# Peptides against a protein of PDB entry 5FRP: the designs that were tried, part 19

Target 1, 225 residues: chain A of PDB entry 5FRP
Amino acid sequence: VEWTESIPQIIATREDISKELNQALAKTFIDSDPRVRRTSVMIFNKVPVTEIWKNITNKAIYTSLLHLAREKHKEVRELCINTMAKFYSNSLNEIERTYQNKEIWEIIDTIPSTLYNLYYINDLNINEQVDSVIFEYLLPFEPDNDKRVHRLLTVLSHFDKKAFTSFFAFNARQIKISFAISKYIDFSKFLNNQESMSSSQGPIVMNKYNQTLQWLASGLSDSTK

## One batch from the design tools (peptide; made by RFdiffusion4, then SolubleMPNN)

Design b2_p27_3_s2
Fold by OpenDDE base, seed 4:
Structure b2_p27_3_s2 (fold): chain B 225 residues (1-225), chain A 27 residues (1-27)
Amino acid sequence: as target 1 above (225 residues)
Amino acid sequence: SSKNKFNEEVEELEKKLKEEEKKKEEE
């Protein structure tokens, strides 16, 4: 009985600690010292993705992580790019989409677009790194056609116009785009089965998906001309 | 001094997160 009475206090304490930790961590991402920022990014590499999603609930941390991809400090930037790509892939594989985590997913789903937008910096080193992480983490080799197509469509579904343009410029030739179009119906069904897609945001994501398909179709037609 | 404090805080965060992982593996 005494143990049961202590549980609410323990839970409350853990929540408070978690909040404080999240606040402290959020500050480290914007620290002026690149060593501090580097250490903060390394948390996402050292801790399993499931634990990150459980314990890091402050949206500002994730947005700050993505922002570091454009940082001037080379080491931190490179680490961040690798980290966010890997984190994205691990999240897709291990984290379910729920109503509770939808706001974090909205941020994480922008990682592919964030990475592809880096091509516009026109830096050779950045371009090479982006190429590397795309094929290692975003669009890894997958022998299963359905899984491969679903991954591709997932990545493309949240692209902004700039990311989509860069995709065609740099990576589209290495991807069987025709498969993505052919699996439209299957992917739509998949999206509809996800809790995140059943939410008020579902139609928005579907609209982006449809827009992407239109762009793909247009790109294919232009390549044949 | 503030920079060192933040590094220490981050290291503590890493440790706590790893400890939580171990607890889940043991359950």
Scores: peptide ipSAE 0.021, ipTM 0.439, DockQ to the pose 0.012
Fold by OpenDDE base, seed 5:
Structure b2_p27_3_s2 (fold): chain B 225 residues (1-225), chain A 27 residues (1-27)
Amino acid sequence: as target 1 above (225 residues)
Amino acid sequence: SSKNKFNEEVEELEKKLKEEEKKKEEE
C-alpha cells in the first residue's frame, strides 16, 4: 500500500525533472553563444530519434530548432538545416503518430515547408544545401514506387503556398512528379488496401492525397505558364 | 579548446537524456 502511494509521487517527480530538462534545453537553443546553440542542435544528430521523441516533449524546442534554419551564424544554420531534414526523415521512418505526440508532429510536419521557404532567401549556398537535404532526407531515393509516392505525398501534404511555389521552381521536375500523377489510381488502390485505410483515418488520408494531387496539378500548370 | 568544450557539452546533454530515459524505464 505504501509503495502504491509513492508511485504517483515518483512519477510526478520524474515528470518534473523531465520538464526542467526540457526547459533548460529550450533555453540553450536561444542562447547568445552560437556554440551553445550548435551543441543543442547536435543533440538531434547524436541522440536516437526515438529517444528524442521520448524525452523532448517541450514543443518550444522543436519550434526553436526550426527557427535556427534562419540563424545568422552560418555554421549553426547549416548544421540546423541538415539536422532538421535528417530528423524529419528519421521521424517519419521510426516514430508512430499517436494522440500523445500529435502536437509535436504538427511542428515536425512543417519541416519540409521550413526548408523550402529557405529558397526565398536567395542565397546560392543555402539553395544548394536545401537541394542536398531534400534529396538525401526528405525525398530520398526509393525503388518502391508506392512508397516513394507515399513519401512525396506526406511531404507535400503540409506545404504552405510558398513551399509549393519553391518546390515547383527548384526541384519538382527532378522528383518526377509525373509518377505521382500517373500512378494516382494505383496509389489510391494501394492506400485502400492498407489496413490503416480501413480505420477512421482512411478517409482523411485520401482527402489529403486528393488535395495534394490538386496542388500538384495546379503547380504544374503554373510552372508551364 | 572550444571544440572540446562543445563535445563535452553535447556528451553531457546526451548523458542527461539517457539518464532520464533510464529513469522512465525503471518506473
Scores: peptide ipSAE 0.018, ipTM 0.396, DockQ to the pose 0.012; fails the geometry check
Fold by OpenDDE base, seed 2:
Structure b2_p27_3_s2 (fold): chain B 225 residues (1-225), chain A 27 residues (1-27)
Amino acid sequence: as target 1 above (225 residues)
Amino acid sequence: SSKNKFNEEVEELEKKLKEEEKKKEEE
């Protein structure tokens, strides 16, 4: 009985420690010293993605990470761009979408847009880096056509208007959008089958797919003009 | 002194994260 009574306290203590840790970490991302910010970003490179998602629960940390993509300090910015792209890719591959992590995913899903929006800075070095991380992490080579198309659609489904415009301007010719479109029917069938199997996630995926389709259609129409 | 403290805090955070990972692997 005494042991059982201690468990809630231990759990509460762990939660408190976790909260304190998250709060402390959040502060380091906005520190005035670029070395501190750099070290904070490096956590995302040193810790496995699964452990990051488990232990870093403060959404402000993820938001701050994304903000560093526009950091004035070149080294920190470059590190951040690489880190967030890699983290996005790893998250897509290894992290399931759950109710508990929904809020974090909402932030992480903006990483592609965040990266593509960097093209508007009109910096050649940034552009080259963005190109590099896109083809290394966001849209890597995938021999499985279905997986490749799924990844592409996932990336595009969360684009804002600016990101989509940048995509067409810089990367559309390299991604072979025509291939993605050719698999549209197959993907639609896949989504329909999944909706039949999992009632709760189906509509969300379908909405994202429809959004992607709308953007693709809009982008193609603009490219033909 | 404040800069060094923050770096140390970040390093401690990294260590804690790794330790928590190890504890979970052991459970």
Scores: peptide ipSAE 0.020, ipTM 0.429, DockQ to the pose 0.012; fails the geometry check
Fold by OpenDDE base, seed 3:
Structure b2_p27_3_s2 (fold): chain B 225 residues (1-225), chain A 27 residues (1-27)
Amino acid sequence: as target 1 above (225 residues)
Amino acid sequence: SSKNKFNEEVEELEKKLKEEEKKKEEE
């Protein structure tokens, strides 16, 4: 009985420690010293993605990470761009979407847009880096066509208008769009099958799919003008 | 002194994160 009474206190203590840790970490991302910011970014490289998601619950940390992509300090910026791209890819591969982590996913899902928006800076070094991380982490080579299409759709589903435009301008030519579209059609057929619609994720995927198609259609029409 | 403190704090945070990960894997 005494042990049971101590459990809530232990849980509360752990939660408090976690909160304090998150608050402290959040401050380091906005520190005036680039070295501190660099070290903070490196946490995302040194700690497994599953542990990051488990232990870093303050959304401000993730938001701050994304902001560092436009950091004035070159080294921090470059590190951040690589880190966030890799983190995005790892998250997609290893982290399930739950109700509890929804708010964090809303931020992480903006990483592709954040990266593609960097093309508008019109810096050759940044462009090269963005190209590199896109093909390494965001849209890696995938021999499985279904997985490749799914990844592409996931990346595109949260694009803002600017990111979408950049995608078509810079990467759409390199991405065999025709192949992606063909498989997209196949995927749509798969989603329309009754068994997939019965899954809790079915409607969400379908909605994302439809949204992506609409965006693709809009983007293609603008490029032909 | 403040910069060093922040770096130490970050390192401590990294350590705590790793330790918590290990504890969860053992649970």
Scores: peptide ipSAE 0.025, ipTM 0.451, DockQ to the pose 0.012; fails the geometry check

Design b2_p27_4_s3
Fold by OpenDDE base, seed 5:
Structure b2_p27_4_s3 (fold): chain B 225 residues (1-225), chain A 27 residues (1-27)
Amino acid sequence: as target 1 above (225 residues)
Amino acid sequence: SSFEEELKKEEEKFEELEKELEEIEKL
């Protein structure tokens, strides 16, 4: 753990880290201690993306990072999912594609597919996290239409069949959620009007309001688990 | 797949909700 905690400082102070250091770092991602694995993932959060690409040249480290998305340890998995999504976005924004970094890009380009494949685990907590990182890092809001389309095409260009399926399912679900929220707001406005509540429609709208809330709540993870 | 089955169930639940909500708008 202590050795791995020193790595961000080493990367920040040195122009190039040794092959031996890269090999040692690769081993920490598969360590039996979840604290060691967590510390290894945190390197990608503590070190600027440009310095990571410059100094971490062992492709096994990037591959191992992606594998931790399916980690059994909840805290490590959640950290990994956020980390890889952010790292993907930062890489697209800051790292040029060259002949020298081609092999690393081949791995990084699979991050979107890796994340969308997590929906098949059918875990509400994982689903919510993947939803969040999609909006924040993979497909963020972009007012420029050309940039938005370019980002979308980049994300989709490396999808496997399962990722495409989950992508379409995700989008369909978001449309449904948006509709339900809109109706929730309309019903809330109706119920806040005393004249409307005293009408024959009052009880009917109240029932639909409750059904809408129940549907919305059923898609949310249990924060107590 | 279990995922496809769950998606179908969610779609069915939403369609039911949508039908119920549309009926109110017609009143």
Scores: peptide ipSAE 0.031, ipTM 0.588, DockQ to the pose 0.632; fails the geometry check
Fold by OpenDDE base, seed 2:
Structure b2_p27_4_s3 (fold): chain B 225 residues (1-225), chain A 27 residues (1-27)
Amino acid sequence: as target 1 above (225 residues)
Amino acid sequence: SSFEEELKKEEEKFEELEKELEEIEKL
């Protein structure tokens, strides 16, 4: 743990990291102690993306990072999911594709597929986290249409079949959620009007309002689990 | 394959969600 905690500073101060250091770092990602694995993931959060690409040249480190998305330890898994999504976005924005970094890009380009494949675990907490990182990092708000389309195509271009399926399912779910929220707003407006509440439709709309709320609530993860 | 089983489970979940939403739309 202590050694791994020193790595961000080493990367920040050195222009080149030795092969031996890369090999040692690779071992920390598969360490039996979840604290060591956590610290390893944190390197990607503490070090600028440009320095990571420059100094971490062992492809096994990147592969191991992606594997931690299915980590049994909840904290490590959650950290990893956020970290890899952010790292992917930063890499797209800041790292050029060259012949020298091609092998690393081949791994990084699988991050979207790796994330979308997590929906098949059928865990509400994981689903919510994946939803969150999609909106924050994979497909962020972009007012420029060309950039938005380019990002979307980039994300989709490396999908496996399973990721495509989950992508379509995700979008379908988002449309439904949007619809439900719209209905919630409409029902709320109706119920806030005293004349409408006293009408024959008042009880009917109240029932619909409650059903809508229950449906929306059922899609939320239990934060206690 | 394990993949096909996982796909089927996800499809079933989406179908359930669709049914729930259709019920809301009919309201």
Scores: peptide ipSAE 0.024, ipTM 0.525, DockQ to the pose 0.163; fails the geometry check
Fold by OpenDDE base, seed 1:
Structure b2_p27_4_s3 (fold): chain B 225 residues (1-225), chain A 27 residues (1-27)
Amino acid sequence: as target 1 above (225 residues)
Amino acid sequence: SSFEEELKKEEEKFEELEKELEEIEKL
């Protein structure tokens, strides 16, 4: 743990990290202690993306990072998912594609597919986290249409069949949620009007209001877990 | 259940909700 905690400072101060250091760092991602794995993931959060690409040249480190998205330890997994998504976005924005870094880009370009494949675990907590990182890092709000389309095409260009299926399902779900929220608002307004509530439609709208709430709630993770 | 089965269930629930909501808008 202590050794791994020193790595961010080493990367920041040295221009070239030795092959031996890269190999040692790669081993920390598969350590039996979740604290060591957590600390290793945190390197990608503490060190600027440009310095990571410059100094971490062992492809096994990047591959191991991606594998931690399916980690059994909840805290490590959640940290990894956020870190991976952010690192992908920062890499697209700040790192040029060269012949020298081609092999690393081949791994990094699979991050979107890796994240969308997490929906197949069918865990509500994971689903919510993936939803969040998609909006924040993978497909953030972009007012420029050309840039938005270019980003979308980049994200989709390395999708497998499962990732495409999840992508379309995600978008369909968002439309449904938006519709349900709109109806919730309409029903709430109706029920807040005393004249409307006392009408023959009052009980019907109340029932639909409750159904809408139940549907919305069923898609949320249990906060008690 | 497979991811596809869960998606189908979610779609069915939403379609039911949409039908019920559309009936109210017609009233």
Scores: peptide ipSAE 0.031, ipTM 0.577, DockQ to the pose 0.641; fails the geometry check
Fold by OpenDDE base, seed 3:
Structure b2_p27_4_s3 (fold): chain B 225 residues (1-225), chain A 27 residues (1-27)
Amino acid sequence: as target 1 above (225 residues)
Amino acid sequence: SSFEEELKKEEEKFEELEKELEEIEKL
């Protein structure tokens, strides 16, 4: 653990990391101790993306990072998912595609597919996290239409069939959520009006309000799990 | 009332959306 904790500083200060260091770092991602794995993932958060691409040349490190998205340890998994998404976004923004880094890009380009495939685990906590990182890192709000389309095409360009399916499902779900929220607002406004509440429609709207809340709540993970 | 009819239509649409969401969550 202590050794791995020193790695971010080493990467940030040195222009060239030895092959041996890369090999040693690769082993930390598959360490039996989740604390070691966590620390390893944190390297991607603590070190600038440009320095990571420059100094971490062992492709096994990147592959191992992606695998941690499906690990059993919740904290490491959650950290990994966020880290992968952020790293992907930062890489798209800051790293030029060259012949020399092509092999690493081939791995990094699979991050969107890797993330969208997590929906098939059918875990509410994972789903919520994937939703979050999609909005924050993969497909963030972009007012420039050309940039937005380019990002979308980049994200989709390496999707497998399952990722495409989950992508469409995700979008459909978001539309429904938006609709439900809209209805929640409408029902809330109605119920806040005393005259409306006292009408024959009052009980009906109250019922629908409760159903809407229940539906919205059912899509939320239990924060205690 | 026109309001009751609109409410009913919105409810039906919501129920349809709920069913579809449940299917999507099973991916």
Scores: peptide ipSAE 0.026, ipTM 0.446, DockQ to the pose 0.039; fails the geometry check

Design b2_p27_4_s4
Fold by OpenDDE base, seed 5:
Structure b2_p27_4_s4 (fold): chain B 225 residues (1-225), chain A 27 residues (1-27)
Amino acid sequence: as target 1 above (225 residues)
Amino acid sequence: DKFEERLKEEDEKLKKLEEELEKLEKE
């Protein structure tokens, strides 16, 4: 653990990390102690993306990071999912594609597919987290249409069949959520009007309002579990 | 195959959501 905690400082201060250090770091990602694995993932959060790409050249490290997305240890898994999504976004924004880094990019380009494949676990907490990182890092809001389309095409270009299926399911769900929210707002406005509430439609709208709330709530993870 | 089972689960989840939304529209 102590050795792994020193790695961010080493990467930040040195231009080249030795092959031996890369090999040692690779082993920490598969360590039996979840604290060691957690610390290893944190390297990607603490070190600038440009320095990571420069100094971490062992492809096994990147592959191992992706594997932690399915980690049994909840805290490590959650950290990994956020970390890899952020790292992907930062890499797209700051790292040029060259012949020298081609092999690493081949791994990094699979991050979107790796994340979308997590939906098949059918866990509400995981789904919520994946939803969050998609909006925050993978497909962030971009007002420029050309940039938005380019980003989307980049993300989709490396999808496997499972990721495509999950992507369409995700989008369909979002449309449904949006519709439900719209209805919630409409019903709320109706119920806030005293004349409307006293009408024959009052009880009907109240019922629809409650059903809408129930549906929306059912999609939320239980934070107490 | 675990994958086919997971795909089926996602399809079932999506279908359930569609049914609930349709119910909200018809009522």
Scores: peptide ipSAE 0.047, ipTM 0.590, DockQ to the pose 0.186
Fold by OpenDDE base, seed 2:
Structure b2_p27_4_s4 (fold): chain B 225 residues (1-225), chain A 27 residues (1-27)
Amino acid sequence: as target 1 above (225 residues)
Amino acid sequence: DKFEERLKEEDEKLKKLEEELEKLEKE
């Protein structure tokens, strides 16, 4: 654990990490202690993306990072999902594709597919997290249309069939949520009007309001779990 | 299989909601 905690500083201070150090780091990602695995993932959060690409050249490390998205340990898994999504986004923004880093890019390009495949686990907490990282890192708000389209195409270009299916399902769900939210707003406006509430429609709208809320809530995970 | 089933269930719930909302708009 202590050794792994020192790695970010080493990467930040060294221009090149030896093969032996890379091999040692690779082992930490598969360590039996979840604290070691967590610390290993944190390297990708603490070290600038450019330094990671420069110094971490062992492809097994990147592969192992992606595997932790299905980790049994909840904290490690959640950290990994956020980390890999952010790392993907930062890599797209800051790292050029070269012949030398091609093999690493082949792994990194699978991050979107890896994330979208997590929907098949059918866990509400995982789904919510994947939703979050999609909006924050994979397909963030971009006012420039060309950049937005390019980013979307980049994300989709490496999807497997399952990821595409999940992508379409996700989008369909978002449309539904948007519709429900719109109705929630409409019902809320109605209920806030005293004249409307006193009308024959008052109880009906109240019922629909409650149904809408229940539907919206059913898509949310229990934060206590 | 579970994912597809969940999607179907969500779609069914949404359709029901839409139907209820359409009834309200027609009244």
Scores: peptide ipSAE 0.084, ipTM 0.627, DockQ to the pose 0.709; fails the geometry check
Fold by OpenDDE base, seed 4:
Structure b2_p27_4_s4 (fold): chain B 225 residues (1-225), chain A 27 residues (1-27)
Amino acid sequence: as target 1 above (225 residues)
Amino acid sequence: DKFEERLKEEDEKLKKLEEELEKLEKE
């Protein structure tokens, strides 16, 4: 654990990380101690993306990072999901595609597919996290249409079949959520009007309001878990 | 697939909600 904690500083200060160091780092991602694995993942958060690409050249490290998205340890998994999504976004923004980094890009380009495949685990906590990282890192809001389309095409270009299916399902769900939220707002406005509440429609709208809330809540993870 | 089943359930719930909302708009 202690030596792994020193790695971010080493990467930040050295231009050439030895092959041996890369090999040693690769082993930490599969260490039996979740603290070691966590520390290893944190390297990708603490070190600038440009330095990671420059100094971490062992493809096994990147592959191992992606594998941790499905690991059993909740904290490490959650950290990994956030880390890999952010790393993907930062890489797209800051790293040029070259012949030298082609092999690493081949792995990094699978991050979107890896994330969308997590929906098949059918865990509400995982689903919420994946939803979050999709909006924050994979497909962030972009007012420029050309940039938005380009980003979307980039994300989709390496999808497997399951990821595509998940993607379409996700989008459909978002449309539904948006609709439900819109109705929630409408019902709330109605119920906040005293004249409307006293009308014959009052009880009907209240019922619909409750149904809408129930539907929205059913898609959320239990915060107690 | 549990995922597909969940999606179907969500779709059914949404459809019911939409139907109820359409009734309100017509009243």
Scores: peptide ipSAE 0.102, ipTM 0.644, DockQ to the pose 0.678; fails the geometry check
Fold by OpenDDE base, seed 1:
Structure b2_p27_4_s4 (fold): chain B 225 residues (1-225), chain A 27 residues (1-27)
Amino acid sequence: as target 1 above (225 residues)
Amino acid sequence: DKFEERLKEEDEKLKKLEEELEKLEKE
């Protein structure tokens, strides 16, 4: 753990990291101690993206990072999902595609597919996190239409069949959620009106209000778990 | 799989809600 914690400073101060150091770092991502794995993932958060690409040349490190998205340890998994999404976005914005970094880009370009495939785990906490990182990092708000389309095409260009299915399902779900929220607001306004509540429609709207709430709540993770 | 089943369940619930809302709008 202590050794791994020193890596961010080493990367920041050295222009070139030895092959041996890269190999040693690669081993920390598969360490049996979750604290070691966590510390290793944090390197990608503490070091600028440009310095990571310059100094981390062992492709096994990037591959191992992606594998941690399905890790059993909750804290490490959650950290990894946020980290890889952010790293993907930063790489697209700041790293040029060259012949020298081609092999690393081949791995990094699979991050969107890796994330969208997490929906098949059918875990509400994971689903919420993936939803969040999509909006924040993968497909953020972009007012420039050309840039937005280019980003979208880049994200989709390496999707497998399952990732495409999840992508379309995600978009459809967002529309459905928006509709349900709109109806929730309408029903709430109706129920807050005394005259409306006293009408024959009062009990009917109350029932629909409860159904809407139940539907919305069913998509939320259990905070106690 | 469980994912497809979940999506189907969500769609069915939403469809029922939409149908109930349409009935209210017609009354």
Scores: peptide ipSAE 0.083, ipTM 0.631, DockQ to the pose 0.694; fails the geometry check

